# Designs tried in a protein design run: peptides against a protein of PDB entry 3V4L. Part 271

Target 1, 386 residues: chain A of PDB entry 3V4L
Amino acid sequence: GQPLAKDKVALLIGNMSYWEHPKLKAPLVDVYELTNLLRQLDFKVVSLLDLTEYEMCNAVDEFLLLLDKGVYGLLYYAGHGYENFGNSFMVPVDAPNPYRSENCLCVQNILKLMQEKETGLNVFLLDMCRKRNDYDDTIPILDALKVTANIVFGYATCQGAEAFEIQHSGLANGIFMKFLKDRLLEDKKITVLLDEVAEDMGKCHLTKGRQALEIRSSLSEKRALTDPVQGAPCSAEALVRNLQWAKAHELPESMCLKFQCGVHIQLGFAAEFSNVMIIYTSIVHKPPEIIMCDAYVTDFPLDLDIDPKHANKGTPEETGSYLVSKDLPKHCLYTRLSSLQKLKEHLIFTVCLSYQYSGLEDTVEEKQEVNVGKPLIAKLDMHRGL

## One batch from the design tools (peptide; made by RFdiffusion4, then SolubleMPNN)

Design b2_p26_3_s4 (from b2_p26_3, 9 letters changed)
Fold by OpenDDE base, seed 4:
Structure b2_p26_3_s4 (fold): chain B 386 residues (1-386), chain A 26 residues (1-26)
Amino acid sequence: as target 1 above (386 residues)
Amino acid sequence: KIVASTTTEEYPEKGFTLVSMGVNYE
């Protein structure tokens, strides 16, 4: 019969904004595109950008809580990385210069933990370099892996080689993701799908002799990303998993704010990633005596590190949101919250209405405080212990 | 602190740059 997944869960991490290292650009688009594709494949997707070491550890721990017997687990990483002694290290954005294994997440350690969950399939898609880090002489003593025959690694490059992003017109894509996305929806055994991606990437003249996809697998069954989720009656564990994922993806409800001057504002929310939310405001009603009227958001929690200079923009793109702008209402002011994983408390902020009456030169302001609870990933309290 | 760089290849005629997703320490 066709293999069935008990459930399908993916964690996607894209690190770009390194503190002590050169910045990347591709992970933004690549995580977003992969998220949309995996959602079409009925994956529960957690997508996270620009994680610290601690935040990456917590993201992996939360991902592992979603894994259980017969669940398909997919981990995607795009960012800086290295490989020492056959161990793959994902580099957090706060990694010191030079970084070492103690500052990084070992993929093989994550695999060990996934094997303890008795998963139906473990897929790792690693869009990072596999060069040796000569500043890390640590030989990881890994515990012996179990023989589970359900493991697939798709490495963006060969051992000891570089993986590249292509930057053009202010955007970037990883070379691996460029080819992976065209085939990801195909109903094929995952190793066959990746082999076809390897052939497509091998035709790329830009990376010929520099980057080639490596597939490492121990997969005894015909498992595909297209495999249907088993429609089992909700085990308590399946219900908990569904609730945990839903909790991490719950947006605040859209609000209609009414000011004393008679102006009505629509306050809306959109998810770009599990840790990135766009707030937008629009004037939905204005008395005729008010000639100019703008609704600004301000007074965000300090934990979010929101620069007011990047808030309240006339376009999503001016906030750094290039991906979801098509799905957002037009004619709003937009603010991008890019670090929701840092939010320790409820998201409380001020909506400030600035307006002028006809025939008065003075600007009037009215303010309302808004509490939207913990949006998206902030409900998982990934900062617990910072 | 060590100088951290990435392998970068510019293709100005094609309007793109390749950037390595890994660090070189000098």
Scores: peptide ipSAE 0.553, ipTM 0.950, DockQ to the pose 0.874
Fold by OpenDDE base, seed 2:
Structure b2_p26_3_s4 (fold): chain B 386 residues (1-386), chain A 26 residues (1-26)
Amino acid sequence: as target 1 above (386 residues)
Amino acid sequence: KIVASTTTEEYPEKGFTLVSMGVNYE
């Protein structure tokens, strides 16, 4: 019969906004597109952008808590990386210059921990360079891996080579993701699917002799990303996993705020990623005596590091949100919260209504405080270890 | 601090740039 997954869980990390290294662009689109595809495959997807070392460790720990016997685990990483002595290192955004293995996450360590969970399938998709870092002489002594015959690595490039993104007109895509996305939904053994992606990528004249997909697999069974999830969650662990994932993806409900002047504001929320949320405000009712009226959001928690100059934009694109803009209501003011993983407390902020009456030159302001609890990934308390 | 760069190839005639997803230290 077709193999069944007990559940399917994916962690997608896209690092772009490096502090001490050249910035990338492709991880934004690639994490988003892969998230949508894996959701169509009934994966529980956690998608995270621009993580520090600490945040990456916590994201991996939370991902490992979602893994159990017969669960399919998929880790995708897009960002800077390197490979020393056959060990793959994912580089956090706060990594020092030069970075070393002590500042990075070793994929083989994550694999070891996934094997301890008795997972049904372990898939690693690594969209990063595999060049040696000559500033890191550390030979990690890894414990011997178990022989689980369920491991698949899809490397965007071969050993010692570079992986590339294509930047065009302010957007970018990873070359690996460009070809992977076209086949990801196919009902094929994951190694066969990746082999077809490798053939498609091998036809790309841009990367010929510079980047080639490498597949490393011990997968002895015919397992596919399309394999159905076993029916109703029968175990307490499966229920906990479902609840934990659901909590991490719960948006605040939209609110209608009523001001004393008779203006009504709709406050709405949209998820771009598990750690990226857009707040939007719209005027839904205005008394006729009010000629101008704008609703600004302000006074965000300091942990979010929100620059007011980047808040309250007339378009989603002006916030850096190009992906979800089609699904957002028009004629709002938009604010993008890109670091929800940093939120330690409830998201409390102020909605400030600025308005002018007909025949009065002075602007009037009214303010309301809004508490939306912990949105999205902020419910996981990724900072509990401090 | 070491100068961190990425391998970058410009294709102005095609309107795109290839950028390496890894750092070269000088």
Scores: peptide ipSAE 0.555, ipTM 0.950, DockQ to the pose 0.884
Fold by OpenDDE base, seed 5:
Parts: sequence; structure tokens; C-alpha cells
Structure b2_p26_3_s4 (fold): chain B 386 residues (1-386), chain A 26 residues (1-26)
Amino acid sequence: as target 1 above (386 residues)
Amino acid sequence: KIVASTTTEEYPEKGFTLVSMGVNYE
């Protein structure tokens, strides 16, 4: 019969906004595109941008809690990376200059922990460089891996080589993701699918002799990303996994605010990523006596590090939201919350209505406090332990 | 603090740049 997955879980991390290192652009689009494809494949996807070392460790720990016997686990990383002595290191955004192994996440340590969960398939998609870091002399003493015959690595490049992004017209894509996305939905053994991606990348004249896909596999079974999930969650563990995933993806409900002047505001929420939410406001009713009326969001929790200069924009694109803008309502003010993993408390903020009456020169303000609880990934309390 | 760079290759005639997803320390 066709192989079955007990469940399918993916963690996608895209690091771009490095503090002490050159910034990247491709991880934004690549994590978004891969999230949409893996959702079509019935994966439970957690998608996270711009994580610190501590936040990356917590994201991996939460991902490992979703893994169990016969579950398919997929880890995707796009960002800066290096490889020393056959160990792959993912670089957090807060990594010091120079970074070392003690500041980075070792992929082989994550693999060891995934093997302890008795997973049905372990897929690593690593869109990072594999050059040596000469400032890291640490030889990791890795414990012996179990012989599970269910491991697939898709490296964007060969050992000691670079992986590239293409920056064009303000957007960027990783070379690996550019070719992977065209085949990811194919009903093929994952190693066959990646081999076809390697052939397609090999036709790219830009990266020829600089970047080539490397496939490392022990996969003894015919497993595909298209393999169906086993029917209704019959186990307590499957119910817990479904609840935990649902918690991390729950948006606040849209609400209608009514002000004393008779203005009504629609407040709405959209997810760009598991840690990135867009708030939008629109005037849905205005008395005719009010000639000018604007609704601003303000007084965000300090943990979110929201610059007021980037809030309340007339377009999603002015907030840095280029991907979800087509799905958002038009004629709103937009605010992007890009660091929901830092939120320690409930998301409480103020909606400020500024308006003017016909024949009065003075601007009037009314304010309402809004509590939306813990949105999206903030329900997992990824900051716990600081 | 060491100078951190990335390998960059510009193709101005094609309107794109290749940027490596890894750091070179000088």
C-alpha cells in the first residue's frame, strides 16, 4: 500500500535581520512560499522569521514536542550558516561577531533528538553556506546516531561551498528554493524529487561550478512529502499535537469598535508568519458632521519593539508586507508586528480616533484600549526562561 | 569586532545580484 504518515510537522526558520552580520532578503519569500506548499501537503507548519539563539532553541524544543513515532518531521532553515567537520551550524540573528558553535544551532544535535522520537521520516532542507568558519576550532563530540534509515538532507550547496540568493527588484529568492518550489508537490520519493531539483539547478548558468545541491540520505523506504496522514487522530498524543499547533495559529477575531462621536472602526488581523501579524483598521461608519477621521493603533507592549514611524501605514507594502497584501482589505491603515515571539503578556494596545467636526477648527481624540490575548506563536511563550 | 562580508556578484545588465548566505571574516 502507499506509505502513511502518523502526522506531518514542519518548522521553517528564516533569518535575515542579523545584528552583527550582513543582512539577507531571500528567507522572507522562501519561508512564505515553502509554508504555502507544505500546507497543501497537509503539514502542520510553524514559520518563524528573525530568531535569536534562545528563540531558535525554544522553536526547536516546541517542534520536537510535536514529533512522535511515525510522524514526518521537516526542518527548513534559510539564513547564514557554516559547516565544520561535517557538522552544520545555523546562525541566529543575535550571534556575536565572530560567531562560534556555542552561539549557533547544530543540525546534527537536532537530528539526534528527532531520532529519539522514533519519527517516520526526518527531512532537513538547509539553505545556507557550507564554508568552514576558521574562528570556530570546536570539534563537536557528537553521540553516535541511531541507524534509523529515515534521514534525508537536502543541502542547497556542496561541502565547503556557498549557497546564494538572487536579489532582483527589491525581492530575493534562494537558488535552492527557486527550483525546489516547482517540484515540491510531486508524488515522488523525496530523494528522487531532490535529485530532479539538483538536475534543474544544474541547468542554472549563474551558479554552475559555484553551487550544486547535495543529497545525503539513509532513506530505505519509499517515503514522499505527498504521503497521506493516517485518518482521525485516535491517540491522546495526536490530539495534543493538533491542539498545540492550533494554539500557535489562532488569530484574534475581527472586532467593531464604537466611539462616542458615532464613528465605527473595523479592527482586523492577518497572519504573515507564525510570529508576524498585520493589524488593519478601517472607518466603517462616520456621521456626516465629521469631516475628517483617522484611526491609529498605538501604545504597544515594549517587548515588541514597535517603531511608531513604521506603524499606521496607508499600504501593507510600506510596513514591509509584500506577500499578503493581495489578501488584505483595501483602504485601511496597516501595522506589522514582526516579533510576536517576544511578547511576554497579552497583546494590549490603544486605538486612537482623531476627528474634526464641520465648522470646528479643533481636532478631537477618543481612545479605546484593546486586549486580543496572545496571538499566534505568542501562545507558546517562547521567551520563557529569560 | 571583525569585518564581516558576504560574497556578492552584480549583474547590472540583468538587474540582479547574487548574495551568499554565509559570512566571510577578514
Scores: peptide ipSAE 0.544, ipTM 0.948, DockQ to the pose 0.877
Fold by OpenDDE base, seed 3:
Structure b2_p26_3_s4 (fold): chain B 386 residues (1-386), chain A 26 residues (1-26)
Amino acid sequence: as target 1 above (386 residues)
Amino acid sequence: KIVASTTTEEYPEKGFTLVSMGVNYE
């Protein structure tokens, strides 16, 4: 019969905003596009941007809690990386300069932990460079992997080679993701799908002789990303997994705020990623005596590192949100919260209405405090493990 | 701290830049 997945879970990490290293751009679009495709394949997707070492470890631990016997697990990483002695290292945004293996996540260690979960399929998609780091002389002694015959690696490049991104008109895509996205929904064995992606990428004149997809597989069964999930979650474990995932993707409900002056504000929320949320405000009712009014959001928790200069923009794009702008209402003020994984408390902030009456020169302000609880990934107490 | 750079190739005629996702330490 067709193989069935007990469930499908994906963790996608895109690191761009490095503290001590060159910034990237492609991981933003690539994580977003891959998230949307994997959701169409009935994956439970956690998508995270710009993680520290500690946050990456916690994200992997939470991902491993979602894995169980017969579950399909997919890990995607886009960012800086290196390969020493056949071990792949993902570089966190807070990695020191120079970075070493002690500051990075070893993919083979994650694979070992995934094998202990008796997963149905383990897929790694590594959109990073595989050059040696000459500043890391550490030879990791890794335990021997089990023979599970269910592992697939898609490396964006060959051993010792670079992976590239194409930057065009303010957007960027990784070369790997550019070709992967066109094939990802095909009902094919995952190794056959990746082989077709390798052939398509091999036609790219820009990266010919510099980047080539490498497939490493022990997959003995015909398994595809399209394989159906087994019906209704009959196990307590499957119910818990579904509830945990649902909590990590729960947006605050839209609110209608009423001010004393008679202005009504709609406050809305949109998820760009599991750790990135857009807040938007719109004036839905204004008394005719009020000639001008604006609704600003302010007084965010310090843990979010929100610069007021980047808040309350007239377009989503001015916040750095280029991807969800089509799904957002127009004529709002927009604020992007990009570090929801850092939120330890409830998201409490102020909505400030600034307005002017006809025939009065002075601007009047009214304020309302809003508590929206813990949005998205902030519901996963990623910080409580220490 | 070591100077960290990335390989960048500009194609102005094509309107794109190719950027390595790798770090070069100088």
Scores: peptide ipSAE 0.542, ipTM 0.946, DockQ to the pose 0.856

Design b2_p26_4_s1 (from b2_p26_4, 9 letters changed)
Fold by OpenDDE base, seed 1:
Structure b2_p26_4_s1 (fold): chain B 386 residues (1-386), chain A 26 residues (1-26)
Amino acid sequence: as target 1 above (386 residues)
Amino acid sequence: MVPLEVSEEEAEELEKEEEERREKLR
């Protein structure tokens, strides 16, 4: 019969805003497009941008809590990385220059932990360079992997080579994702799908002889990303997993704020990623005696590192939100919260209304505090352990 | 990842291919 997944869970990490390393662009688009494709495949997707070492460790730990016997686990990483002695290292955004194994996440360690969960399929999609790091002489003593015959690695490049991105447009993919996204929905064994992606990449004149997809697999069964999820959650663990994922994707409800002057503001929320939310404000009612009226958001929690210069923009694009702008209402002020994983408390902020009456020179200001609880990934408390 | 150096012509061609793809998916 067709293999069944007990469930399907994906963790997607895109690191681009490095502190001590060259900034990337493709991880934003790659994580977004892959998230949408994996959702169409009935994956529970956690999508995270710009994680520190600590935040990456916690994201992996939370992902491992979503894994169980017969669950399909997919880890995607786009960012800087290296390979030493056949071990793949993902580089966090706070990694020092030079980085070492102690500053990075070893993919083979994650694989070991996934094998302990008795997963039905383990897929790693690694959109990173596989060059040796000459600053890291550490030979990790990895424990012997179990023979589970359910492992697939799709490396964006071959051993000792680079993985490329195109930086000319703000909406370009990495080379790997450019080809992967065309085939990801195909009902094929995952190794066959990746082999077709490798052939498509091999036709790319831009990267020919510089980047080549490598497939490493022990997958003995015909398993596909299209394999159906088992219908009813049959275990307490499956119910907990569903609830935990749902918590990580719960948006605040839209609010109608009423000010004393009679102005009404609509406050809305949109998810770009599991750790990235857009707040938008719009004037939905204005008394005729008020000639000018602006509603802006301020006084965010310090943990979010919100620069007021990047808040309250007239377009989503001015906030750095190029992907979800079509799904947002028009004629708002937009603010992007890009670090929800740092939020330790409830998201409390101020909506400030600035307005002017006809025939008065002075601007009047009214303020209202808003508490929206813990949005999205902030419900998982990924900061636990400090 | 690392940046791929492309010509302006190759960049415009890649952008056009991606736009044509997005139009076919709508």
Scores: peptide ipSAE 0.459, ipTM 0.857, DockQ to the pose 0.644
Fold by OpenDDE base, seed 2:
Structure b2_p26_4_s1 (fold): chain B 386 residues (1-386), chain A 26 residues (1-26)
Amino acid sequence: as target 1 above (386 residues)
Amino acid sequence: MVPLEVSEEEAEELEKEEEERREKLR
């Protein structure tokens, strides 16, 4: 019979906005496109951008809580990274220059923890460089991995080589994702699918002899990303996993705010990623005696580090939201909250209405406080311990 | 990842391939 997954869970991390290292562009597009493809494959996807070391550790811990016996686990990482002595290190955005193993997440440590969950399949897709870091002489003494016949590594490049991105277009993929996305939905054994991606990447003249996909697998069974999830969640663990994922992906409901002047504002919310939300406002009713009327959002929690200069934009693109703009309503003001993982409390903010009456020179302001609770990933309390 | 240095012609070819791919998926 076709293999069944007990469930399917993916953690996708894209690091771009490094503090002390060159900024990247592709991880934004790569995480977004991979999220949409894995959702079509019935994966529960957590998608996160620009994580610190602490936030990456917590994201991995929350991902490991979603793993259980017979669950398919997929970890994707796009960013800076290195490989020392066959150990792969993912570099957080707050990593110092130079970074060391103590500032980074070791993928083989994550694999050890995944093996303890008795998972049905472990897939690692690592879109990072595999060059040695000469500033790190640490030899990690990793405990011996259990012999499990369910591990697949897809490395974007071979050992000692670089993984490339194209920076000319603001919407270009990394080279690995450029080829992976065309085959990801195919009903093939995951190692066969990755081998076909390796052949397609091998035809790319730009990266020929500079980047080559490496597959490392112990997978003894015919497992595919297309494998169906085993029926209704009958186990208590499956219910907990479904609730935990649903909690991390719950958007606030759209609101209609009514001001004393008779203006009505629609307030709406859209998810770009598990830690990135767009707030949009529109004037849905205005009395005829009001000649000018603007509604803006302000007074965000300090933990979100929202620059007012980047809030209340006339287009999603002016906020840096190029991917979801087609799915947003038109003629709004848009604000992008890109760091929802940092939110310790409820998302409370002010909607301010500025307006002018016909025949009055002075502008009038009305304010309404809005509490939308903990949106998306902020419900997981990824800051438990700071 | 690291930036791939490409010519303008190679960048336009890659954008065109991606646009043709997006049109076939619609």
Scores: peptide ipSAE 0.453, ipTM 0.865, DockQ to the pose 0.568
Fold by OpenDDE base, seed 4:
Structure b2_p26_4_s1 (fold): chain B 386 residues (1-386), chain A 26 residues (1-26)
Amino acid sequence: as target 1 above (386 residues)
Amino acid sequence: MVPLEVSEEEAEELEKEEEERREKLR
């Protein structure tokens, strides 16, 4: 019969805003496009941008909690990375310069932990460089992997080579994602799908002889990303996974705020990623005696590092949100919360209405505090150890 | 990942290919 997945879970990490390393651009678009494709494949997707070492560890731990016997696990990483002695290291945004193995996440350690969960399929898609890090002489003593015959690595590049991104536009992909996205929905064995992606990448004149996809697999069964999820969750564990994922993707409800002046504000929320939310405000009712009226959001928790200069923009794009702008209401003020993983408390902020009456020169302000609880990934409490 | 150095002509060609791909998917 066709293989069935007990469930399908993906963790996508895109690191671009490095502190001590060159900034990247493609991970933003690559994680977003891959998220949308994997959702069409009935994956439970957690998508995270710009994680510290601690945040990456916690994201992997939460991902491993969603894994169980016969579950398909997919890990995608786009960012800086290296390969020493056949071990792949993902570099967090807070990694020092030079970084070492103690500052990075070893993919083979994650694979070991996934094998303990008795997963149905383990897919790693690693959009990072595979050059040796000469500043790291550590030989990881890895325990012997179990023979599970359910492992696929798709490396964006061959050993000792670089993985490239295109930086000319704000919507540019990595070279790997440019080709992967065209085939990802195909009902093929995952190793066959990746081999076709490798052939397509091999035709790219720009990266010919500089980047080549490498497939490393031990996959004894015909498993595809298109494999159907086994029907209604019959186990307590499957219900827990569904509830845990749902919690991590629950947006705040849209609110209608009523001010004393008779102005009504719609406050709305949109997810760009599991840790990135757009807040938008719109004037839905204004008395005719009010000539000018703006609704600003302010007084955010300090843990979110929100610069007021980047808040309350007239377009989503001015916030750095280029991807979800088509799905957002028009004629709002937009604020992008890009670090929801950092939120220790409830998201409490102020909506400030600034307005002017016809025939009065002075601007009037009214304020309302809003508590939206813990939105999206902030419900998983990824900062409990800091 | 590292930046791919491309010419302006190669960048325009890549943008055009991506636009044509997006049009075929609609």
Scores: peptide ipSAE 0.453, ipTM 0.859, DockQ to the pose 0.608
Fold by OpenDDE base, seed 5:
Formats: structure tokens, sequence, C-alpha cells
Structure b2_p26_4_s1 (fold): chain B 386 residues (1-386), chain A 26 residues (1-26)
């Protein structure tokens, strides 16, 4: 019979806005496009941008809680990284310069924890460099791995080599994702699919002899990303997993705010990633006596580190949102919340209406406080333990 | 990841290929 997955879960991490290291661009597009493809494959996807060491550890721990016997797990990482003594290290955005293993997440430690879950398939897709870090002479004492099958590593590059991104366009992929995205939906054994991606990437003249896909596999069974999920959740654990995933993807409901002057504002919400939300405001009704009015969002929680200079933009693109702009309503003011994983409390903010009456030079202001609860990833309380 | 150094001509070709791909998926 066709193999069945008990469930399918994916964690995608894209680190680009490094504090002490060169900024990247491709992880934004790569995580977004891979999220959309994995959703078409019935994966429960958590997509996270720009995580600190602590936030990455918590994201991995929450992902490991979703894994169980016969579940398919996929971890994707795009960012800075290195490889020492056959151990792969993912570099958080807050990593010091130079970084060491103590500042980074070891993929082989994550693999050990995934093996304890008796998963039906484990896929690691690592879009990072595999050069040695000469500032880190630590040999990780890796605990003994279980002799388990059904592990697949897709490394974007060979040991000691670089993985490349195209920085010319703000919407370009990394070289690995450029080829992976064209085959990811194919009903093939995952190692056969990755071998075809390796052949396609091997034809790329730009990276020939500089980057090559490496496949490391213990996969003894025919398993594909297209393998159907087992039907209705039969276990309490499957119901809990479905509810936890749903909570991490719940947007606030759209609201109509009514001001005393008779102006009506539509307040809406859109998800770009599990930790990135766009707020948009539009004027849906204006009395004729009001000649001008604007609706601004302000007074955000300090944990979100929202610069007012980057809020209330006339286009989604001015917020740094290029991917979801086509799906947003036009003629709004847009604010991008890019760090929802930092939110400790309910998202409370102020909608400020500034308006002018015909024949009065002075502007009038009215304010309404809005509480939208914990949006998206903030429902998982990833900051628990600080 | 690290930046790939490409010519302007190679960058324009890659952008055109991606635009043509996005048009076929609409």
Amino acid sequence: as target 1 above (386 residues)
Amino acid sequence: MVPLEVSEEEAEELEKEEEERREKLR
C-alpha cells in the first residue's frame, strides 16, 4: 500500500537581519515560497524569521513536541552557518562576532531528539555554508545516536563549501531554493526528488564548481513529501497537535471602529509569517463636514520594538512586505509587526483618528484602544522561561 | 548563505526567468 504519515509538521527558520554579521535577503523569499509549497502538501507549517538563540531553541522545542511515532518532520533553515567535524551549526541573529558552538544550534543534537520520537520521516534542509569556523575549536560531545532509518539531509552545498544567494533582486531565492521549489510537489521518494534537484543545480553555470547539493540518507523505505496524512485524528495527541497548530495561525478578526465624529475605520490583519503580521487601516465612512482624516496605529507593546517611523506606511512595500502586498486591500495605512515571538502580553494598541472640519484650521484627534489578544505565534508563549 | 557575485546581465536573466515562472503559475 502507499505509505501513510500519521501527521506532517514543518519548522522553517529564515535568519537574515543579523546584528554582528552580514545581512542576507533570500531567507525571506525562501521561507515564504517553501511555506506555500509545504501547505499544498498538507504540512502543518510554522514559519519564523530573524530568531535569537533563545527564540530558536524554543521554536525547536515546540516543534519537537509536535513530533510523534509515524509523524513526518521537516526542518528547513536558511541563514548563516558552519560545519566543524561533521557537526552543522545554525547561527542565530544575535550571535556575537566571532560566533562559537555555544552561541549556535547544533543540527545533530536536534536530530538526536527527533530520533527519540520514532518519526516516520525526518527531513533536514540546510541552506547554509558548510565552511569550518576557525574561531571554534570545540569538539561537540554528541550523545550516541540511535540506529534509526528514515533520516534525510539535503545540504544546499558540500562540506567545506559555501551556499549562495542572489542579492541583486529583493525577491530572489537562494540557489538551493531556486531549484528545490520546481520539484518539491512531485510524487517521488524524497531522496530521488533531491537527486533530481542536485542534477538541475549542477547545470547552473553561476555556481558550477562552487556549490553542489549533498544528500545524506538512511531512508530504507519509499517515503515522499506527497504521502497522504492518515485520516481523522484518532488520538488525543493528534487533536492536541491540530489545536496547537491552529492557535499559532489564528489571525485577529477584522474590526469596524466607530468614532464620535461619525468616521468609521476598518481595521484588518494579515499573516506574512507565523511571527510577522501586517495591520492595515482604511476609512470606510467619512461625514461630508470632515474634509481630511487619517487613522494611525500607535502605542504598541515595548517588547515588539516598533519604530513609529516605520509604522503607518501608504504601501505594504514601504514596510518591507513585498510578498503579500497583492492580497492586501488598497488605499490603507500599513504597519508590519515582524517580531510577534517577543510578545509577552496581549497585543494592545491605539487607533488614533486625526481629522479636520470644513472651515476650521485646527486638527482634532480621537483615540480608541484595541485589544486583539495574542496573534499567531504569540499564542505559543515562546518566551516561557525568561 | 553568502552573496553570489554575478554580472548585471546574469542578474537580469535570472530575474526574467523568475518572472516568466511566476506568470505561468497565475
Scores: peptide ipSAE 0.462, ipTM 0.868, DockQ to the pose 0.631

